# Ledger of designs, part 202: peptides against a protein of PDB entry 6UG1

Target 1, 304 residues: chain A of PDB entry 6UG1
Amino acid sequence: SNEERKRRKYFHMLYLVCLMVHGFIRNEWINSKRLSRKLSNLVPEKVFELLHPQKDEELPLRSTRKLLDGLKKCMELWQKHWKITKKYDNVGLYMRTWKEIEMSANNKRKFKTLKRSDFLRAVSKGHGDPDISVQGFVAMLRACNVNARLIMSCQPPDFTNMKIDTSLNGNNAYKDMVKYPIFWCEVWDKFSKKWITVDPVNLKTIEQVRLHSKLAPKGVACCERNMLRYVIAYDRKYGCRDVTRRYAQWMNSKVRKRRITKDDFGEKWFRKVITALHHRKRTKIDDYEDQYFFQRDESEGIPD
Target 2, 301 residues: chain A of PDB entry 6UG1 as posed
Amino acid sequence: SNEERKRRKYFHMLYLVCLMVHGFIRNEWINSKRLSRKLSNLVPEKVFELLHPQKDEELPLRSTRKLLDGLKKCMELWQKHWKITKKYDNEGLYMRTWKEIEMSANNKRKFKTLKRSDFLRAVSKGHGDPDISVQGFVAMLRACNVNARLIMSCQPPDFTNMKIDTSLNAYKDMVKYPIFWCEVWDKFSKKWITVDPVNLKTIEQVRLHSKLAPKGVACCERNMLRYVIAYDRKYGCRDVTRRYAQWMNSKVRKRRITKDDFGEKWFRKVITALHHRKRTKIDDYEDQYFFRRDESEGIPD

## One batch from the design tools (peptide; made by RFdiffusion4, then SolubleMPNN)

Design b2_p25_4_s4 (from b2_p25_4, 18 letters changed)
Fold by OpenDDE base, seed 1:
Structure b2_p25_4_s4 (fold): chain B 304 residues (1-304), chain A 25 residues (1-25)
Amino acid sequence: as target 1 above (304 residues)
Amino acid sequence: DKEIEELKKKLEKYLEFFKEYLSSL
């Protein structure tokens, strides 16, 4: 019905706000001074120097290469720190079906919300789910004065899916779900004027995204619980930005159709949500990023 | 900023409610 379509749209909007707020709160928690002091001790001086290379005036690419090597070594150090990777409880922050949402309205399972103290302890001990691990990695880079963003791929239920029975085949569903991350890191390269993408936990990869990312879900089974639609960046100064354009090869042709921003009302609403979560002044970094997004929109063209 | 702290507290309550809702899921 038209009423069910409206209900799903509004529920998607509410869900999206709650996820974006989750990312914001986790981004605040990883700015903990107590955690920062502990995590800075994981990074040797030689690795710190690689994270902060001098500008090579002859070949700026040499400085970028040092930063990339420093980030690789930080990923290796983080793997040594992280002792226990817990499975997600149920589907974690991956996408739920509408049937799952309807069935659960009846079953008030007491979710133990992870408190800030428990999160800080989990990161300090190296014990937790992959999301906590990524968030802790961003905290470690920030502790080393690196301009690192927490990235969250927000997975609200698909309001465009009007099918009742998406029977997700149970046994491989978890492996396919966790094949791609929900959280990752971006690091500002001051030499190339670009964001470097870092997945320290899942794919264990560093990339300089040009046209496509390795972190973008591929294949039907992986996209059932992880649809790239709302990739939100949270910086160390409480900036909040939509960076979906970086990771979406087909933003205009495919991704936009699955977003609330497909219509003018949804675009204006989503912009208000971003603005409410954005607590810093604009910088030249935002100008370079917006220029990159503009070039990516022009290069994709208008979908046929 | 007091307004950001109050917004955070409201948003934490909405998140707790939503996590309870999501865990009931």
Scores: peptide ipSAE 0.034, ipTM 0.646, DockQ to the pose 0.087; fails the geometry check
Fold by OpenDDE base, seed 5:
Formats: structure tokens, C-alpha cells, sequence
Structure b2_p25_4_s4 (fold): chain B 304 residues (1-304), chain A 25 residues (1-25)
């Protein structure tokens, strides 16, 4: 019905806000000075120097290569630190079906929310789910004075799916779900004026994204619980930015149709949510990023 | 700033509610 379509749209909006707020709070928790002091000790001086290369005036690419090598070594150090990767409880922050949402509204289960103290302990011990691990990796890079962003792929229920039963069948559902991350890292390369994508936990990859990312879900089964729609970046200064354009090859033709921002009302609403979570002044880094997004929109063209 | 802290407290309550909702899910 039209009423059910409205209900699903509003529920998607509420769910999206709650996910974006979750990312904001986790981004605050990883700024803990106590955690920072502990995590900085994981990074040897030689690796710290690679994270902070001098500008090569002859070939700036040499400086970028040092930074990439430093990030690779940080990823290896993080793997040594992380002792226990827990499975997600149920689906974690991956996308739920509408049936799951309806069934769950009837089952008042007490969720034990992870408190800030428990999170900091989990990161410090290297014991937690993949999301906690990624968040801790971002904290380690920030402890080394790297301009690292926490990235969150927000997975609200698909308001474009009007099926009554949206049950997901299959024994491999968890494997397909976790094939691609929900959280990852971006690092600012001051030499190339670009964000470097780092997945330290899932794919264990470092990318300089041009047109596509390995972190973008591919295949029907993987996209059931992980749809690239809202990739939100949280920086160390409490900036909040929509970076979906970086990871979406087909932003205009495919991704936009599944976003609340497909219409002017949704665009204006989503801009208000981003603005409410953005607590810093604009910088030249934002200008370079917006220019990159503009060039990517022009290169994709308007879908016919 | 006090305003960010109040917003955080409101948002923590919304998140607790949403996590309770998501765990009732």
C-alpha cells in the first residue's frame, strides 16, 4: 500500500539517523586520550617515520609510497595486536530485512549495549568484533598523528523493497554478509591530495580509489545485507561527510535510486542530518574532496 | 562545547533506544 511505502521510508530515515549517530559516537570513543597513549606504543619509530615522510620535491609519488608502506606496516602491527575477532551477534550492523524488523519488534530482547569503557577495554586487549577492530585501527593511526577517518557504510533497511516477505534463505548467509566490511579507514595523503582507503580487518587491503573500490559489495548474495548507499566519513575533528561517491561507480544511475536523497525532500533532510553531525570548519581537504566528487559525477554522466 | 555534549547525550539516548530497538530486533 501507499501507507506501507510511507512507513518503510520513515523507518529507513529513523534507522539511518541512528546508524549515523552510532558512527559519530564510535568516532568520539576512538579519540580517547587514554586509548591513544596505549595504541601509539604499538607503532615503532621507523613505522612512524614512514607515516610522516618528508615531501619529495622531485617526485611526490615517493612520499606517497612511503606513506603506503607505513600504512601496510600499521596493518601488519594491528593484526599482531588483535587476538580475538568475535563473530557479530546476529547480523551486527548489516542490513536487516523488513520481516526481521517486524518479527523483532514483537520480541523485546534486552540488548547489552557496549559501553564506552567496555569498548576501550576491547580495543586495548584486541578482543572484539570486526567493527571494534577497524575502529581501534583508526584510533592507532590517530595516536600516530595520522589524519585518519572512520568510514561507515550505513545499512538501513531497503525502503525500495516492497516485498511482504524479505526473508533471506541460505546456510552461507553469514559468509556472504561479512565478505565486505561495514567499517573501514581513510587516510589523507597530503602529497597526492587524495584519501587512501584502508581495510585493515576484512580484505586487508590498501587502495587509492579511482573509479571503483574492492570494498564495494559485488554479487546478489553479498548485496542482500550490504548495499553501498550511505558511506559516511567521521574525522578526528568531528567532521562528518558523505563519501559514497568515492566508492560508488554508478552513483547517479544505480545508487541514488536506493537512497533517501533520490528526491528533493530526502536530499534536504539528509543534508540536515549531515550538518547536525558535522562539528568542524571547512578545510582545503574538503575542497579537494568535493572537486574529486564533482569530476566523478561529470565522468559518470547523467543516466539516460 | 555544552551544545555538543547535550547533543551527544540526546543522541546516546536515541542510540540506547535504537540499540534496545535493534536488540529487540
Amino acid sequence: as target 1 above (304 residues)
Amino acid sequence: DKEIEELKKKLEKYLEFFKEYLSSL
Scores: peptide ipSAE 0.037, ipTM 0.656, DockQ to the pose 0.085; fails the geometry check
Fold by OpenDDE base, seed 3:
Structure b2_p25_4_s4 (fold): chain B 304 residues (1-304), chain A 25 residues (1-25)
Amino acid sequence: as target 1 above (304 residues)
Amino acid sequence: DKEIEELKKKLEKYLEFFKEYLSSL
């Protein structure tokens, strides 16, 4: 019905705000001074120097290569620190079906919300789910004075799916679900004036995204619980930015149709949510990023 | 500062409610 379509749209909006606020809270927790002091001790001086290379005036690419090598070594150090990767409880922050959402309204299961103290202990011990591990990795880079962002792929239920029964087949669903991450890292390269993408936990990869990312879900089964729609960046100064354009190859033709921002009401609403979560002044880094997004929009073109 | 902190507390309560809702799920 038209009423059910409206209900699913509003529920998607509420869910999206809740996910974006979760990312904001986790981004604050990883700015903990106590955690920063502990995690800085994981990074030897020689690796710290690679994270902060001198500018090569002849070939700036040499400085970028040193930074990339430093980030690779930080991923290796993080793997040594992390002792236990827990499975997600149920589907974690991956996308739920509408049937799951309806059935679960009836189940009074108390979710034990992870407290700030428990999170800081989990990161310090190296025990937790993949999301906690990525968040801890961002905290370690920030402890080394690296301009690292926490990235979150927000997975609200698909308001464009009007099927009543959206039951997913159970057994292979977990492996396909966790094939691509929900959380990752971006690092500012001051030499190339670009964000470097880092997945320290899932794919264990470092990318300089131009047209496509390995972190973008591919294949029907992987996209059932991980639909790239809202990739939100949280920086160390409490900036909040939509960076979906970086990871979406087909933003205009495909991704926009699955976003609340497909209409003027949704665009204005989503801009208000971003503005409410963005607590810093604009910087030259934001100018370079917006220029990159503009060039990507021009290169994709308007879908016919 | 105070308004941001109040908004944060309101949003945390909405998130807790929503996590409880999602976990009842």
Scores: peptide ipSAE 0.036, ipTM 0.640, DockQ to the pose 0.092; fails the geometry check
Fold by OpenDDE base, seed 2:
Structure b2_p25_4_s4 (fold): chain B 304 residues (1-304), chain A 25 residues (1-25)
Amino acid sequence: as target 1 above (304 residues)
Amino acid sequence: DKEIEELKKKLEKYLEFFKEYLSSL
């Protein structure tokens, strides 16, 4: 019905806000001064120097290469620190079906919310799910004074899916689900004026995204629980930005149709949510990022 | 639909609550 479409749209909006607030809270927790002091000790001076290269005035690319090498070494150090990667409880923060949501509403199972103290202990010990591991990696980079963002791919239920029974097939579903991350890192390259994408846990990749990312889900099975729609960046100064354009090859033709921002009401509402979560002044970094997004929109063109 | 309006009001209250919470940080 038209009513069920509206209900699913509003439930999607509520769920999206809850996810975005979860990302904000995790971003606050990783700013812990106590955690920062512990994680800075994981990074040797030689690696710290690579993270903070001098500007090569002749060839700025040499400075970017040092930063990339420093980030690679940080990823290796993080793998040594991280002792236990736990599986997600059920589907974690991956996308639920409408049926799973309806069934969960009937099951009064108290979701054990991870407390801040438990999170900080988990990161400090190197024990937790992949999301905790990524969040801890961002904390380590921030402890080294790197301008690192926590990235979250928000997975609200698909309000465009009007099917009642989306029985996702059983056992292979978990492997396909976790093939691509929900959380990752971005690092500001002050030399190239670009964000570097870092997945320290899942794909173990460092990339400079041009047209497409390796982190963008591909294939039907992987996209069932991980649809690239809302990629939100949380910085060390409590900035909140929609960075979906970086990771979406087909923002205008494909991604927009599955976002709440497909209509003017949804666009205005989503801007209010971003503004409510954005607690810093605009910077030149935001100008460079917006310019990059503009160029990416022009290069994609208007979908036919 | 009354349910949709109630969901809207819940969403608005949730947004205001979080705006207040975030302003207190």
Scores: peptide ipSAE 0.027, ipTM 0.581, DockQ to the pose 0.128

Design b2_p25_5_s1 (from b2_p25_5, 14 letters changed)
Fold by OpenDDE base, seed 1:
Structure b2_p25_5_s1 (fold): chain B 304 residues (1-304), chain A 25 residues (1-25)
Amino acid sequence: as target 1 above (304 residues)
Amino acid sequence: MEELEEKLAELYKELKEKFKKEKEE
């Protein structure tokens, strides 16, 4: 019915706000001064120097290469620190079906909310789920004065899916779900004027995304619980930005159709949510990023 | 997350109940 379509749209919007607020809160927690002091000790001086290379005036690419090597070494150090990777409880922050949401409303599962103190302890010990691990990695880079963003791929239920029964009955459902991350890192390269993508936990990769990212879910089974729709960046100064354009090859033709921003009302509403979570002034970094997104929109063109 | 899931489940139930009432009126 038209009513069920409206209900799913409104519930998607509510769920999206809750996910975006969760990302904001986790971004605040990883700015903990107590955690920062502990995590800075994981990074040797030689690695710190690679994270902060001098500008090579002859070949700026040499400075970027040093930064990339420093980030690689930080990923290796982080793997040594992280002792226990817990599985997600159920589906974690991956996309739920409408049936799963309806069933969850009937079953009051005592969900044990992770408090700030428990999160900080988990990161400090190296014990937790992959999301906590990524968040801790961003905290370590921030402790080394690196301009690192927490990236969250928000997975609200698909309001465009009007099917009643999408029973995901596959034995491999968990493996397919966790094949691509929900959280990752971006690091500002001041030399190239670009964001570097870092997945320290799942794919263990560093990318300078131009057109395609390895972090973008591929294949039907992986996309059932991980649809690239709302990739939100949280910076160390409490900036909040939609960076979906970086990771979406087909933003206009495919991704936009699955977003609340497909219509003018949804676009205006989503901009209000971003603005409410954006607690800093605009910077030249935002100008370079917006210019890159503009060039990506022009290069994709308008879908026929 | 889990409190958020409970709150979302409650909000979903409230939305479902509201839509049931709006359908019976």
Scores: peptide ipSAE 0.028, ipTM 0.642, DockQ to the pose 0.702
Fold by OpenDDE base, seed 3:
Structure b2_p25_5_s1 (fold): chain B 304 residues (1-304), chain A 25 residues (1-25)
Amino acid sequence: as target 1 above (304 residues)
Amino acid sequence: MEELEEKLAELYKELKEKFKKEKEE
C-alpha cells in the first residue's frame, strides 16, 4: 500500500538518525583523555616518527610512503593489543529486515546498552566486538596526534524493499554479514591532500581510494545486511561529513536510488541531520575533499 | 544499540497501530 511505503520511509529516517547519533557518541567516547594516555604507550617512538614524516620537497610521495608504513605498523601493534574479538550479538549494527523489526517489537528483550565506562574498559583491555576494536584503533591514532576519522556505514532498513517476507537464510548469514566492515578509519595525508582508508580489523587493509574501495560490499549475500548508502565520517573536532561518494563507484546510477536523498525533501532533511551533528568550522581539508567528490561526480556522469 | 533497537521496534509498533486506526476511520 501507499501507507506502508510512507511508514517504511519514515521508519528508515528515524533509524538513520539514531545510527548517526550512535556514531557521534562513539566518536566522543574515543576522544577520552584517559584512554588517549593509555593507548599512546602502545606506539613506540620510531612508529610515531613514521606517522609524522617530514615533507620531502623533492618527492612528496616518499613522505606518504612513510605515513603508510607507520599506519601498517600501527595495525600490527593493534592486533597485538586486541586479545578477544567477540561475535556480534545477533546482527549488531548490520541491516535488519522489516520482519525482524516487527518481531523485535513483540519480544521485550532487556537489551544491554554498553555504557561509556564499559566501552573504555573494553578498548583498554582489548576485549570486544569488531566495532569497538575499530573505534579503539581510531583512538590510538588520535592519541598519536594523527588526524584520524571514525567512519560508519549506516545500515537503516531498506525502505525501497516493499516485500513482506524478507526472511534471510540462516546458516551462512553471519559469515556473509561480517565479510565487510561497518566501521573503519580514515587518515588525512597532508602530503597528497587525500584521505587514506584503513580497515585495521576486518580486511586488515590500507588503501588510497581512487574509483573503488575494497570495503564496498560485493555479491548478493553480503549486500543483504550491508548496503553502502550512508558512509558518515566523524573527526576528532566533532565534524560530521557524508563521505559516501568516496566508496560508491555508482553513486548517481545505483546508490542514490536507495537513499532518502533521492528526492528534494529527503535531501533537505538529511542536510539538517548532518548540520546538527557537525560541531566545527569548515577547513581547507573539507575544500580538498569536496573538490575530490566533485571530480568523482563529473567522472561518473549522469546515468543514461 | 540494543536499547536503540527496542526503541525503534516500539516506534514501529506505534506507527503500525496508528495506521491501523486511520484505516478503520
Scores: peptide ipSAE 0.027, ipTM 0.637, DockQ to the pose 0.626
Fold by OpenDDE base, seed 2:
Structure b2_p25_5_s1 (fold): chain B 304 residues (1-304), chain A 25 residues (1-25)
Amino acid sequence: as target 1 above (304 residues)
Amino acid sequence: MEELEEKLAELYKELKEKFKKEKEE
């Protein structure tokens, strides 16, 4: 019905706000001064120097290479720190089906929200799920004065799916679900004027994204619970930015159709949500990023 | 539509206040 379509759209919007607020709160928690002091001690001076290379004026690429080597070593140090990777409870922050949402509404199961104190303890001990691990890695980089963003791929239920039964069958569902991350890191490269993508936990990869990322879900089974639609970046100064364009190969042709921003109302609404979560002034870094997104939109073209 | 924006703003405010209280504990 038209009513069910509206209900799913509104529920998607509400769920998206809750996810984006969750990302904002986790981004605030990883700015803990107590946690920062503890995590800075994990990074030796030699690795700190690689994270802060001098500008090579002749060949800026040499400075980028040092930063990349520093980030690789930080990933290795983080793996040594992280002792226990817990499985997600159920699906974590991966996408739920409409059926699962309806069943969960009937089951008054209190979501045990992880408290700030428990989160800080988990990161500090190296015990938690992959999302906590990524968030802790961002905290470690920030503790080393690196301009690191927390990235969240928000997975609200698919309001474009009007099927009544969306049951996901199969024992491999968890393995396919966790194949791609929901949280990752971006690091500002001041030399190349680009964001470097870092997945320290799942794929254990560092990328300079050109046209597509390895972090973008591929294949039907992986996309059922992880659909690239809303990739939100949270910086150390409480900036909030939509960075979906970086990770979407087909933003205009495919991704836009599955976003609330497909219509003018949804676009205006989503802009209000971003603005409400964006607590800093614009910087030259935002200008370089917007220029990159513009070039990516021009290179994709208008879908026929 | 304005009513939904107001409800979302209220929900965001309530969420923010709830998380602020959980920081003071």
Scores: peptide ipSAE 0.026, ipTM 0.564, DockQ to the pose 0.035
Fold by OpenDDE base, seed 4:
Order: sequence, then C-alpha cells, then structure tokens
Structure b2_p25_5_s1 (fold): chain B 304 residues (1-304), chain A 25 residues (1-25)
Amino acid sequence: as target 1 above (304 residues)
Amino acid sequence: MEELEEKLAELYKELKEKFKKEKEE
C-alpha cells in the first residue's frame, strides 16, 4: 500500500538517524585521552616517523609511499594487539529485513548497549567485535597525531523493498554478511591531497580510491545485508561528512535511487542531520574532497 | 550532547509532523 511505503520511508529515516548518532558517539569515545595514551605506546618511533614523513619536494609520491608503509605497519601492530575478535551478536549493524524489524518490535529484547567504559576496556585489551577493532585502530592512529576518520556504512532497512517476506535463507548468511566491513578508516594524505582508505580488520587492505573501492559490496548475497548507500565520515574534530560518492561507482544511476536523498525533502532532511552532527568549521581538506566528489559526479555523467 | 539531543528531538518532531500530514492525505 501507499501507507506501508510511507511507513517504511519514515522508519528508514529514524533508523538512519540512530545509526549516524551511534557513529558520532563511537567517534567521541575513540577520542578518549586515556585510551590515546595507551594506544600511542603500541607504535614504535620508526613507525611514527613513517606516519609523519617530510615532504619530498622532488617527488611527493615518495612521501605518500612512506605514509602507506607506516599505515601497513600500523595494521600489523594492530593485529598483534587484537587478541580476540568476537562474532557479531545476530547481525550487528548490518541491514535487517523488514520481517526481522517487525519481529523485533514484538520482542522487547533489551539490547545490551555497550557502555563507554566497557568499550575503552575492550579496545585496551584487544577484545571485541570487528567494529570495536576498527574504531580502536582509528583511535591508535589519532593517538599518533594522524588525521584519521572513522567511516561508517549506515545500513538502515531498504525502504525501496516493498516485499512482505524478506526472510533471508541460508547457512552462509553470516559469512556473506561479514565479507565486507561496515566500519573502516580513512587517513588524510597531505601530499596527494586525498583520503586513503584503510580496512585494518576485514579485508586488511589500504586503497587510494579513484573510481571504485574493494570495500564496496559485490554480489547479491553480500548486498542483502550490506547495501552501500550512506557512508559517513567522522573526523577527530567532530566533523561529519557524507563520503558515499568515494565508494559508489554508480552514485547517480544506482545508489541515489536507494537513498532518502532521491527527493528534495529527503535531501533537505539529510542535510539537517549531517549539519546537526557536524561540529567543526569547514577546512581546505573539505574543499579538496568536494572537488574530488564533483569530478567523480561529472565523470559518471547523467544516467540515460 | 544536550545540543545534539535537542537537534535530534527537533528532527524527530519534523519527521513525525510530516508523516502525520502524509497519512491524512
């Protein structure tokens, strides 16, 4: 019905706000001074120097290569620190079906909300789910004065899915779900004027995204619980930015149709949500990023 | 945090009012 379409759109919007606020809160928690002091001790001086290379005036790419090597070594150090990776409780922050949402509304399951103290302990001990691990990795890079963003791929229920039964069948559903991350890192490369994508936990990869990312879900089974629609960046200065354009090859033709921003009301509303979560002034880094997004939009063209 | 909660409450109110109007149409 038209009413069910409206209801699903509304519920998607509320769920999206809750996810974006969750990302904001986790981004605040990883700025803990106590955690920062502990995590800085994981990074040897030689690795710190690689994270902060001098500018090579002849070949800026040499400085970028040092930064990339430093980030690789940080991923290796992080793997040594992280002792236990817990499975997600149920689907974690991956996309739920409409049926799962309806069933959950009837079951007042008190989600044990992880407290800040428990999060800080989990990161410090290297014991938690993959999301906590990624968030801790971002905290370690920030402890080393690296301009690292927490990235969250927000997975609200698909308001464009009007099927009544959206039950996902299959024993491999968890493996397909966790094949691609929900959280990752971006690091500012001051030499190339670009964000470097870092997945320290899932794919264990570093990318300089040009047209597409390996972190973008591929295949029907993986996209059932992980649809790339809202990739939100949280920086160390409490900036909040939509960076979906980086990871979406087909933003205009495919991704936009699955976003609330497909219509003028949804665009205006989503901008209000971003503005409410954005607690810093604009910087020259934002200008370079917006220029990159503009070039990516022009290069995709208008879908025929 | 309080300022964020106020902004979120306002956004929730705006959404609720719009959904109510769209249900009456």
Scores: peptide ipSAE 0.069, ipTM 0.694, DockQ to the pose 0.120

